Peptides against a protein of PDB entry 3PBP. Designs and how they scored, part 16

Target 1, 203 residues: chain A of PDB entry 3PBP
Amino acid sequence: LNEKDLNLILNKSLVMYESLDSTTDVIVKRNVIKQLQFVSKLHENWNSRFGKVDIQKEYRLAKVQGPFTINPFPGELYDYTATNIATILIDNGQNEIVCVSFDDGSLILLFKDLEMSMSWDVDNYVYNNSLVLIERVKLQREIKSLITLPEQLGKLYVISDNIIQQVNFMSWASTLSKCINESDLNPLAGLKFESKLEDIATI
Target 2, 203 residues: chain A of PDB entry 3PBP as posed
Amino acid sequence: LNEKDLNLILNKSLVMYESLDSTTDVIVKRNVIKQLQFVSKLHENWNSRFGKVDIQKEYRLAKVQGPFTINPFPGELYDYTATNIATILIDNGQNEIVCVSFDDGSLILLFKDLEMSMSWDVDNYVYNNSLVLIERVKLQREIKSLITLPEQLGKLYVISDNIIQQVNFMSWASTLSKSINESDLNPLAGLKFESKLEDIATI

## One batch from the design tools (peptide)

Design b1_p14_2_s3 (made by RFdiffusion4, then SolubleMPNN; from b1_p14_2, 7 letters changed)
Fold by OpenDDE base, seed 5:
Structure b1_p14_2_s3 (fold): chain B 203 residues (1-203), chain A 14 residues (1-14)
Amino acid sequence: as target 1 above (203 residues)
Amino acid sequence: SLIIEAVGNKIKSR
């Protein structure tokens, strides 16, 4: 979600709000109002806390398209469906963490242990994307969106119905980046893969 | 990259 996308959602939410009339179902009206309030607060908080992130880069929601193999796959997630995917930069050297959300409110943080040709081309299915499970974060919320900011390394913003939360994994991602860049595995020994969760805004 | 694979293996083995 860039400012443009947020503005688009805001505008869409405004149009939806303006379309409400006396014949509109109360539930629909309530939902549209809540959505508008949500997006408006998100917009205000985005502008106030994050500054004008001139997100010029087309955040194409890179749908990591294709079957990915997660190893180990959390057995508890076999019965759940992936809802969102995001890629988060951990350094300026293009090292990335993949995050997948599930409909149980879990986030999994994943390491690409094989060169995933992220083919954005729907036709170029790279069938064997190996992903290593780093961490599972249980939010116990319906995750609506995952947002990343390129200027904020190792941070993921999770949008749910009533809250924006930040997942900050720089505590371990900085070490991971160092290991990759320096070709030294030693710093991984005893490293705790525990991300920090912080409430950013209540919507 | 060999280091990426090795990192992955290290993470899996913890």
Scores: peptide ipSAE 0.543, ipTM 0.941, DockQ to the pose 0.103
Fold by OpenDDE base, seed 2:
Structure b1_p14_2_s3 (fold): chain B 203 residues (1-203), chain A 14 residues (1-14)
Amino acid sequence: as target 1 above (203 residues)
Amino acid sequence: SLIIEAVGNKIKSR
């Protein structure tokens, strides 16, 4: 965590706080407020020289986020188990794609549409936990691992038995990134969400 | 579409 990352988290927490209204659930309000308070204190106590922060004990009770939902969930995947997860950057900003592999050899490419707060004082706090299905890539192989390279935007390396494959989704992810960054949805109309698969190496 | 709605939500969250 650096100062830039902290500022980003603070800005996200502020935007989330500002989104609260009279219709927002009380539990959501409480979690968002606690997160903003925590991040604000974190920012105040940030020592840029040492990258250290004194965190009060009360805020150490943050719980793991989740579970997440996938919409739509591919019906065929109900019979299979998720094996790996990866996050792939699509631009030099903050836009990313989530990839999950399954034991049928499928990859699903997912978009996280909403930011969520940490869980603080409520057990199993779940809010803004939806992932939207973009594409399913069927490799029909046992997927051992997923690898990403920070310098290679919109590329996922899939390691299977005796082969490394590249999934390149920049054909659509560049448009997606542009839409988000420019706040314009029009370029998404008629966009084909089809990634390119290429064999990179035989092991 | 769900993706358009999702991108819309992402934009609103900025």
Scores: peptide ipSAE 0.519, ipTM 0.941, DockQ to the pose 0.904
Fold by OpenDDE base, seed 4:
Parts: C-alpha cells; sequence; structure tokens
Structure b1_p14_2_s3 (fold): chain B 203 residues (1-203), chain A 14 residues (1-14)
C-alpha cells in the first residue's frame, strides 16, 4: 500500500460507513465499522513505520480497492492499530497470503477468498473484499517492518527493535496452494495452520 | 474462482 492507495481505501471505508443507517443489518454494520477502524488505524501508522521501500512491495495490496473485511476478525485486535501490511507469495502463480501486523505485536495471516478485481476506477469499486483469518501469531514485540523476498515462498521477515524473525508458513501454505491449483479441498481437512517462528538475527 | 471461495469457506468452517 502506498499512501495514495491507503487514502483511497480509507475514503472508500468512510463512504461505506456513511452508508450505514438504522435499517442496516447488524452484521453488516459491525463488519463495516471494523473495516473502517482497521484502515483508519493503518493510515495513522503509515507515515511513522513504513520506510519508502516497504511502500513499493505492497503495491499489489494497494491495488485492492475497498475496505477489507476480515472474517472472523479477532475480537482482541479491535483496540489495537494495524502497523504494517505485506503480501507473501505461496507459489509461483498468483496465490498469496496477506499479513497485517498490529501494535500489540500480533501478526494476522489472511487469505483472499475473493478475486479482487483491480479497479482503478472509483466508480466500479467492489466493496466486498473478503479476507479469511488463517492464523494469528503473537510476537509481543513492536513490529517496525515486514519484509518479503520474492524468491522465498511462504516466508515473512518481521523486524522489531532488536531482532529479525522469520515467519514460515509453508507447512500449511504448500497444502493450500495445492488445493487451489488442483481444485481439491480434501487436503485441507485436519490441516494445522501453525506457522514456524525463528530468530534470524539480532540487530 | 469458485475454488478460492470454497477454500476460504473451508478455512472459516474449521
Amino acid sequence: as target 1 above (203 residues)
Amino acid sequence: SLIIEAVGNKIKSR
């Protein structure tokens, strides 16, 4: 996400929020409010935590027009602010995981269960960008940045004040990729969505 | 695609 894209998402989230009235379904209201809160918090932290380099890699997420609905949204994260976002490729195709960090030191790993059409046209904005919660990883650290390497599938590097940690989710992402590519859901049965956390370097 | 949605639903239902 660049600042422009984040502003666009924020604006769209605001428009959705403003469209809510007393007749709106409670579930819809809750989702829109959560989404607006998420985007607003991400916007507040954008300038302070993203170096110029991280903005460019998130360009694919930036193309995702609309407030993201996370389902289920972890209730514990409602009071926390999103701090970083990253996309991680899980195969050599188009399959990716979205990661969002929060100021409580949590990472959420998200699956895009809808094909988000890149609409650059504000008028054709599809508001229903669904993200499925796969996993919450609690690092209990102030997350400064999220780094991905395009040659390293299913790996996320988390930079905090004193350490670089690797989150490796290929234990489940390989199965997920296979399910998508082969159109077979059977391997998802009993799959544990538990990422491996490893300390890479002290900084 | 339908498979992506189905995968998403499967993850939600666990």
Scores: peptide ipSAE 0.542, ipTM 0.939, DockQ to the pose 0.161
Fold by OpenDDE base, seed 3:
Structure b1_p14_2_s3 (fold): chain B 203 residues (1-203), chain A 14 residues (1-14)
Amino acid sequence: as target 1 above (203 residues)
Amino acid sequence: SLIIEAVGNKIKSR
């Protein structure tokens, strides 16, 4: 965590707070407010010189986020188990794709459209937990691990048995990034969500 | 499209 990351988290928490209205559930309001209070306190207590934050004990009681939902979920994957998860940056503006692997050798590429706050005073708090399916890539291999390189946007490295494969989705992710950053949805019309798979190395 | 709607939501969340 650095100052830039902290400022981003603060901005996200502020946007979540600003999204609250008279129709928002009281539990949601309370949770988002606590989230904003926590992040604001982190920002207040940030020591940039040492790259650290002093956290009050009251805010250490946050609960685990989730579960998430995937929409649409591929019907054939109901019989299989998720094995790995990775997050891949698609630009320098913190837009990202979530990838989940399954034990059938499938990869699903997912988009998170909404931010989730931490769970505070409510057991099993679930809000903004939807992921949208963009693409399914079938490798038909046992996936051992997923690797990302920070300097390589829109690339995922898949390690299986004796091979490293690269999944490159910048063909569509560059357009997606542009749409988000420019607030223009028009370039998404007719966009094909087809990633390129390439063998990188034998291991 | 679900993706268009999702991107729309993301834009609104910035």
Scores: peptide ipSAE 0.520, ipTM 0.941, DockQ to the pose 0.881

Design b1_p14_2_s4 (made by RFdiffusion4, then SolubleMPNN; from b1_p14_2, 7 letters changed)
Fold by OpenDDE base, seed 1:
Structure b1_p14_2_s4 (fold): chain B 203 residues (1-203), chain A 14 residues (1-14)
Amino acid sequence: as target 1 above (203 residues)
Amino acid sequence: SNLINAVQNKINSL
C-alpha cells in the first residue's frame, strides 16, 4: 500500500458512496458507508515515512467477500469443475483479469466490471459480485497449474503434463486497460477478444 | 516456488 493506492481506494469508495440512493438496500448502504469510513480513517492515519497505518480492530474483522457469479456462464461448462484460478495484471494501474481453468481443458478470462465494497458486518455479503466473461480458450488438455509473472503483463502460463503454453491477451487487454483508465468504452466496439496461444516448452 | 522459478528460467532462456 502506497499513497497513490490509498488515494485510488478513497476515490473508489467516494464514487460508491455517491451512487447510493433511496432504492439501495440497507445492507448495501451500511457496507458502503463503513467502507468510506474505513478508507477515510486510513487516509487520516497514513504514515508516509513508514508506509503504515494503524487499523482499528473493528475494520480488521472484515468478512470473506462473495460468492461470485460469472455472466454469462458458458453453458458447456455447467457439467465441469473449476480446477485453478489466477489473477493477471494488464497494466501498472492495477487493472486485473481473473482466469479460471476447468477440467475439460477450458480457460475462461473474466473481468470485474463493477466496484465492490469489503464485507464488514454480514457474512457472505453479496453486492456487485458478477464477473464478466471476456473469452474462453479451449486447450483440450488437463491443466495442472496456472502461473503468472509480475513483470509480464497480460500473460498467463498454463502447465499441463508435458507442456508449458503461454496465453497472451495483450491484443485486447491493452485496449481494455485504456478504456477503463479513460472511462471511454468506445474503443471496445468491434474489438476482437482473441488471445494468442503459444507453446513455450516441452517438460 | 520451484515451478515458478523453472518457468521463469525457461522463459529467460528463450
Scores: peptide ipSAE 0.044, ipTM 0.728, DockQ to the pose 0.019
Fold by OpenDDE base, seed 4:
Structure b1_p14_2_s4 (fold): chain B 203 residues (1-203), chain A 14 residues (1-14)
Amino acid sequence: as target 1 above (203 residues)
Amino acid sequence: SNLINAVQNKINSL
C-alpha cells in the first residue's frame, strides 16, 4: 500500500458514492458510504514516511467480499470444481485479471468490470460482484498450483505433476489495459482473446 | 514462497 494506491482507492470510492441515487438499495448506500468514510480517514491518517496507517477499530470489522458471479459462466464447468485462484497484474496501473482453475484442467480468465465496495456491514455483501469471462484455456492436466511473478505482467505459471506451463495473455491484455487507462473501448472491437500456452520446464 | 522461488529459478535458467 502506497500513496498512489490510496489516491486510486479514494477516487474509486468517490465515484461509487456519486453513483448513489434514490433507487439505490439501503444496504448498498450504507456500504458505499462506509467505504468512502474509511478510505477518506485512511488517506487523512496516511504516514508516507512509514507507509503506515492507524485503522480505527470500527473499520477492522470489515467482512469477506463475495460471493462473485461469472458472466457468462461456461455451462460445461457446472460439472466441475474450482481448484485454484490467482490474480495477475496486466500493467503497472494495478489493472488485474482473475484466473480460476478447475479440476477438468480448465483455466478461466476473468475481469472485474464494475467497482465494488468492501463489505462493512454484513457478511456476503452482494453488489457489483460480477466477473466477465474473457477466455477459457484448456490444459487437459491436473492443476496443482497457480503462480504469478510481479515482474512478469500478463503471465501465469501453471504447475502440474510433471510440468510448468506459462499462460501468456499479453496479446490481448495490453490492449485491455490501454482501453481501461484511456477509457476507450474501441480497440476491443475485433480483439482476439487467445492466450499463448508454452511449456517452460519439466519437474 | 519456496515454490515461487523454484519457478523463478527455473525461469531464470531458461
Scores: peptide ipSAE 0.045, ipTM 0.731, DockQ to the pose 0.020
Fold by OpenDDE base, seed 3:
Structure b1_p14_2_s4 (fold): chain B 203 residues (1-203), chain A 14 residues (1-14)
Amino acid sequence: as target 1 above (203 residues)
Amino acid sequence: SNLINAVQNKINSL
């Protein structure tokens, strides 16, 4: 965590707070308010010299988030089991793609379109837990592991039976990043969500 | 070359 990251988390927590209205559920309001209080207190306690933040004991009692949903879920994957998960940065602003592999050799690329607060007092807090399916990539191989490189935006490395493959989704992820950052979805119209698969090395 | 080496190093660390 650096100062830039902390400011970004604070801004996200403010946006979540500003999204609250009279119709928002009381449990949601409570969690979003606690999220903002937590992040604001982190920001207040930021020590730039040590790159550290002191967390009060009350906020260390956060509960597990989830479950998450995938929408739409590919019907053909109901018979298969998820094997690996990875998150891949698409920009320097902490926009991420979630990738899940399945035992059929499929990769699904997912986006979280809604910001989510931590769960504080309520067990099984479920709000803004949807992931949008962007693309399914079929490798037709057993996926042993998923690798990300911090310097490689919009790239996932897949290890399967002596082969390293790169999945490169920057063809669409750069446009998606722009749409998020500018709050304009118009550039997504007619965009093809087709990632490039390339063999990188034999192991 | 550098990327392949980085990926290879990452694999070797697994």
Scores: peptide ipSAE 0.030, ipTM 0.695, DockQ to the pose 0.020
Fold by OpenDDE base, seed 2:
Structure b1_p14_2_s4 (fold): chain B 203 residues (1-203), chain A 14 residues (1-14)
Amino acid sequence: as target 1 above (203 residues)
Amino acid sequence: SNLINAVQNKINSL
């Protein structure tokens, strides 16, 4: 955590707080308010020289978020089991794609379209927990592992029997990153969500 | 750890 990351989290927490209205659920309000209070206190206590903050015990009891939903869920994948999960950065702004593999050799690329607060006082806090299906890549192989390299934005390495494949989604992820950062979805109109698959090496 | 390093080494060799 650096000062830039802390400022980003603070700004996100403020935007979530400003989105609260009279119709917002009480549990959601409480979680968003607690998050803003926590991040504000982190910012006040930030020691830039040591990269350290003292966190009060009350805020150390964060709960598990989820379950998450996938929308739309590919109907064919109900017969299959998820095997691996990875998160892949698409830019330097901390925008991420979630990738899940299945035992049919499918990869699904997912995006979290809505910001959510941390869970502070409720187990299995469920609010803005949807993941949008962007793409399904069919490898037709047993996927043993998913690997990401921090220096390689929008690239996923898939390890199967005797092969390493690269999934490169920067063809669309650069546009998605721009849309998120500019809060403008118009550039996604007519965008083809097709990743490049390439064999990198035999094992 | 070892697998990540092996993959990274392989990628860096391309």
Scores: peptide ipSAE 0.041, ipTM 0.724, DockQ to the pose 0.020

## One batch from the design tools (peptide)

Design b1_p15_1 (made by RFdiffusion4)
Fold by OpenDDE base, seed 1:
Structure b1_p15_1 (fold): chain B 203 residues (1-203), chain A 15 residues (1-15)
Amino acid sequence: as target 1 above (203 residues)
Amino acid sequence: SIKEEIGNYLRELQS
């Protein structure tokens, strides 16, 4: 995710929030609100660290086809502040994992199982989960930055106070890629979603 | 879609 992507997500989240009404399920309302809070915190952090992002007003004219929600709800993480976001490619076919860091030192790895789209002519709100929690990695460090290298699939570099660590999730991401490309879920059976953490360098 | 199915599988693992 880049600045534009974050802005888009924020806009989508706002549209979702505005679409809530008295007929909306209570759980859905809660999830949308929590997501909005999450994204807002992320946006706030982004603005503080990387400059202000202008929120596009055009979202008010759009209808979101499904909410941009994280499932399952990472309840404990909503009490913390998101600090960084990154997108990591897992293959050459544009499959990617989204990573978000928090000020408690946690990383969450997320799968985009459904792309949420905005439509301008659709009146109906359709509930969809667009992100799925894969793994939570607890580093218990102040995460300063997330770095990805396009030539290194399934690898995330985490910069903290005095160390650069590599999170390598190709152990499971390669299987995910295979499942997507081959349209077969069978390889997921028994797969452990545990990333490898390695110290790369002291800084 | 396959991605949706994967997502559902992942959610089920955590339920």
Scores: peptide ipSAE 0.689, ipTM 0.960, DockQ to the pose 0.587
Fold by OpenDDE base, seed 4:
Structure b1_p15_1 (fold): chain B 203 residues (1-203), chain A 15 residues (1-15)
Amino acid sequence: as target 1 above (203 residues)
Amino acid sequence: SIKEEIGNYLRELQS
């Protein structure tokens, strides 16, 4: 991780955010907004560690309502840069998991533990600033992109150099969805947060 | 809220 790369990703995220309009696909909107949130948080953490100042702080504060928190944030990931963001629906009631990839080939799955109102109007979007680490998946390869399909709940497709892999976390996400929808924490007892990784195709 | 409780539970699991 270096300052140049982090700033590049931040700038790219800002440009992408500015490109959002009413015709933008819902999934794209969600991912771009979440990407900006995570990159902002990573930049803040990086600045805190190295005593740097965010040159885009004024711009970010105007567009994104901070501060953002990922708790816990794995210590080893402070040395890596976020490369892709995806938001995956786990039910038909707008419950979702956020996934972030890093340049070490890791994925983190995150839970939003604050309530928010859903809006796809970029000017009035309610930002969730609190995220909880659920699971870290180590792929040990360069991640090119993250893809989600609206009809496939709790599934993330990871595109690397020569392979597409599926991360399926419905083993725990179905229970999580139930807990949220029924306002009951009991089903989480003893639940293992381990996703299934499967090779889908070579490319 | 239930989401906050879930979040707290998840944090405790990693402590």
Scores: peptide ipSAE 0.690, ipTM 0.960, DockQ to the pose 0.499
Fold by OpenDDE base, seed 2:
Structure b1_p15_1 (fold): chain B 203 residues (1-203), chain A 15 residues (1-15)
Amino acid sequence: as target 1 above (203 residues)
Amino acid sequence: SIKEEIGNYLRELQS
């Protein structure tokens, strides 16, 4: 994690925070607020170590969609509660992977097999089955927030109390993107859906 | 759609 990345993460968090309104789902609000809090803390720590970091004011909006149902749902997670949700771009054509974290420290990466526009309005809760499990990543730690950077395709930043980790799934997402864009399933044959996990920074 | 087909493929892999 470098200064530029930190600023981008902070900007993203701010944009998400600013998108909150009275109609936003309570869980979403909580997650976005937590994300902003932790990123802010990281920023403070960074400033303490390296001096003041300027915040860039280039904001990119990301649409939060939900609620969703997952099929298949991992049986191992039946007893656990979802804690965070994020969408990650895998190409410049707006193809996305959805990530959901759970209180057991698991991340699930999900494919949106249906195009939909969903609202996080709690008054308009809609059940849908448009998410398919791709991969489960077990971190076995309390996940505080999920952060994505629009300029970093297929990368998810996971923030816990003491560490930021990067999940990189472009190893398979690039192929998936190709399949979608070319309307060809053949490249999926034999593809392993295994993401790379890397420690980025200590908080 | 291709996405639906991909989704079905992914489900089948896990069945």
Scores: peptide ipSAE 0.691, ipTM 0.960, DockQ to the pose 0.443; fails the geometry check
Fold by OpenDDE base, seed 5:
Structure b1_p15_1 (fold): chain B 203 residues (1-203), chain A 15 residues (1-15)
Amino acid sequence: as target 1 above (203 residues)
Amino acid sequence: SIKEEIGNYLRELQS
């Protein structure tokens, strides 16, 4: 099994889990959960063997000279290292949220407010992709991987050593999508940017 | 742009 195959199997297992409802046979439910647990363990082992991409170096470099600036950046995370990055679709268009995990067990959800065109000027390679902090979620776990499913809008799956958790931010992302699509800021008034965290399976 | 305005709004919420 290569990483791509393992990710595919994990994604399929997550999709199968999400397809479970009250009418699903108990045996089927149990089998799907067992499969998800097994695949998640394999994924964890895979990620531990292959070096964590030090996203922090890329983000730190991006803050000063790099393509991505996070503003505001949580001061508490300045000394921590980014471990994973994911992009989550929030509608059937091209609107998306960026998520970055840190080695303190934090997740930050980010909004892309500026898509700067690459200036090809060699001397002024200002690749300033502006990212705005929406929410910080403290999991207090070692985050091994972030998984997104294209068919599941506003959902992020977080894999740690012993658990798979779902972060659901459609409570605010649906409104955000509406604001973008309708070019109207009014629906944001009073909106709380609080995601829902749910335990999916123990590994 | 609307995205830029949203970004500014979000920054203000963090202050």
Scores: peptide ipSAE 0.668, ipTM 0.963, DockQ to the pose 0.411

Design b1_p15_1_s1 (made by RFdiffusion4, then SolubleMPNN; from b1_p15_1, 7 letters changed)
Fold by OpenDDE base, seed 3:
Structure b1_p15_1_s1 (fold): chain B 203 residues (1-203), chain A 15 residues (1-15)
Amino acid sequence: as target 1 above (203 residues)
Amino acid sequence: SIKEKIGEFLIKKMS
């Protein structure tokens, strides 16, 4: 991720945020806000001289100063830059999947395994934001935008130059949600983390 | 926490 890309993502996120009004669905608001928060935090740390907390075996999304890390980060994506970020609800609670797109046409689906922790206290700056890789989806398209709909849990819409595609990961996300809510890991055993890709419309 | 355990599981699976 470079400064230009980050600014682009930030601008897109801001535009989405500005589109919110009193009639906007609560879930939509939440998604947009979460995206904006994520990008804003990246942007602030990109330009910040604050110290960083290093986490072993994790890759920083932005510069070394970035507040979020991905573990593991796909080595094939080291040469590519992030282009879009989205958060997708998988239930009616607080469980979400984070999606990041790259300029090679890849999507990575990520799980927040830790609660967001960040302190901007000058005397005590600490942050810990962990994202765990769940799945990589290779679309091999230039991804222009990522869209989520509040009434469609576990679904991500990917817009490219000529097509809108749906990524549906409820096949595994429903189980993941259950595991979280019931505090039981057993259902994850043998679970395939494979999303379904479907063409929705030609542009 | 359960989320941390899930994270650990996923890391092992994807590594």
Scores: peptide ipSAE 0.618, ipTM 0.950, DockQ to the pose 0.522
Fold by OpenDDE base, seed 2:
Structure b1_p15_1_s1 (fold): chain B 203 residues (1-203), chain A 15 residues (1-15)
Amino acid sequence: as target 1 above (203 residues)
Amino acid sequence: SIKEKIGEFLIKKMS
């Protein structure tokens, strides 16, 4: 983590916070506030060690997905509750991965295989997003927020009480992007869906 | 679509 990255994260958090209003979804509101709180703490620690860091303007908000279905849903997570959601770009052509965190400390990385569709129930119809499981990452931490940076493809920042960690999945996401863009499934054969986890900073 | 095919592939792999 460098000064530029910190500024981008903090600025994004501030912009998201400023977008909150009385009509904002409760989960979104909670996640944005938590993100701002912990990133602000990180910034404070940074300033104490290295001096003041100026924040540049960045106007990018995280997308919120839902309602959605996940296939297959990990059986181990049936007893747990989703806590955060984020979308991460994997290329400059708007292909993205969806990440959902759970209160057991797990992250699931998901692929959007369909556009939003309408499903029919007995009494009504519901809009649903189709999400397919790619990878489960077990952090064994209480996840407070998820952060993405506009200029960092295939990277997710996970904030807990005492640490920010980076999940880098470009090892497989680059191939996935290629498959989508070239309409070719062949490169998926033998591909290992394993992300790299790295500690970024203590907060 | 290609995305649908990818989805099917992933479901089979992860199930």
Scores: peptide ipSAE 0.618, ipTM 0.951, DockQ to the pose 0.478
Fold by OpenDDE base, seed 1:
Structure b1_p15_1_s1 (fold): chain B 203 residues (1-203), chain A 15 residues (1-15)
Amino acid sequence: as target 1 above (203 residues)
Amino acid sequence: SIKEKIGEFLIKKMS
């Protein structure tokens, strides 16, 4: 995800929130609110680090692009603040995992099960968009930054106070990639979504 | 789509 993607998520979440009414299920309302809070925190942190972005025009256009959801929303994340976001390629076919870090030292790994709009255009209408939770990794460190290298598939580098750690997804991402490319879900059966964490260097 | 099916699978697993 980049800045535009984050803005898109936020705006779509806002649109979804605004669509709530008295007929909406209470659980749905709660989830939407929590998700909105989540992405708002992401956006706030993003703006704090990279500067505030005017999303007014995009917001208006997002109204015609449909809602965005995170499935399931991890309730535990409600009390935490998102600090960083990164996108990690898992193959050469542009399949990717979205990673978000939190101020408690947690990472969440997310799968885009629907194609996201890359632009704010009424011609690029998306009826629905979502991210799906794959894994939560608890590092229990203050995460300063996330680094990805395009030439290193399924690898995320996490920079904390005095250490660089590598999170390697390939234990499951290779299988996921295969499932996507071959249109076969069978390899997912019994697969453990547990990333490998290694200390790379002290800083 | 296959991605949607994967998503559904993951949701069920994580629920």
Scores: peptide ipSAE 0.616, ipTM 0.950, DockQ to the pose 0.604
Fold by OpenDDE base, seed 5:
Structure b1_p15_1_s1 (fold): chain B 203 residues (1-203), chain A 15 residues (1-15)
Amino acid sequence: as target 1 above (203 residues)
Amino acid sequence: SIKEKIGEFLIKKMS
């Protein structure tokens, strides 16, 4: 078993969990939950023994200085380091939200308002990837990994040492998607950019 | 573009 395989099993377990509903047999529910807990524990142990995969890359560089510009960048995060990055689909038309985690336990949800651009200058290149801050979610825990499932729009799974949490931002992302697709900003007026955080399973 | 306009809106909102 390697990290890739473990992640695949974890993802499968998460999908199975999300498939549970009121009509699901109690025994099936129990088994799925136990499976998820087991795999989650394995994931925790894996990270503790072999180290978590951290990005450890700065994503808040100025437009001219680096590939990423986050506007505005939360001042509280200046002293912290980005640890993970994920991209979450919000519709079937390839609209996405970018999430970056930090070592203080914060998540920032970001919107790509510009297409990636690159220009060449003799000995240097200018790389531009504009990201706009939508929401900051403070988890106040060590984030081990971020998981996204393509079939689950607007959902991000956050794995910490002791828990898996789901961040669901479809409350605002559905509106955002509509705005993009219809080229209409009006629905953004009064919209609250507040994601729902839910505990999925303890590890 | 619409995305740019959305970006501008968000920046203002988050400021």
Scores: peptide ipSAE 0.613, ipTM 0.955, DockQ to the pose 0.449

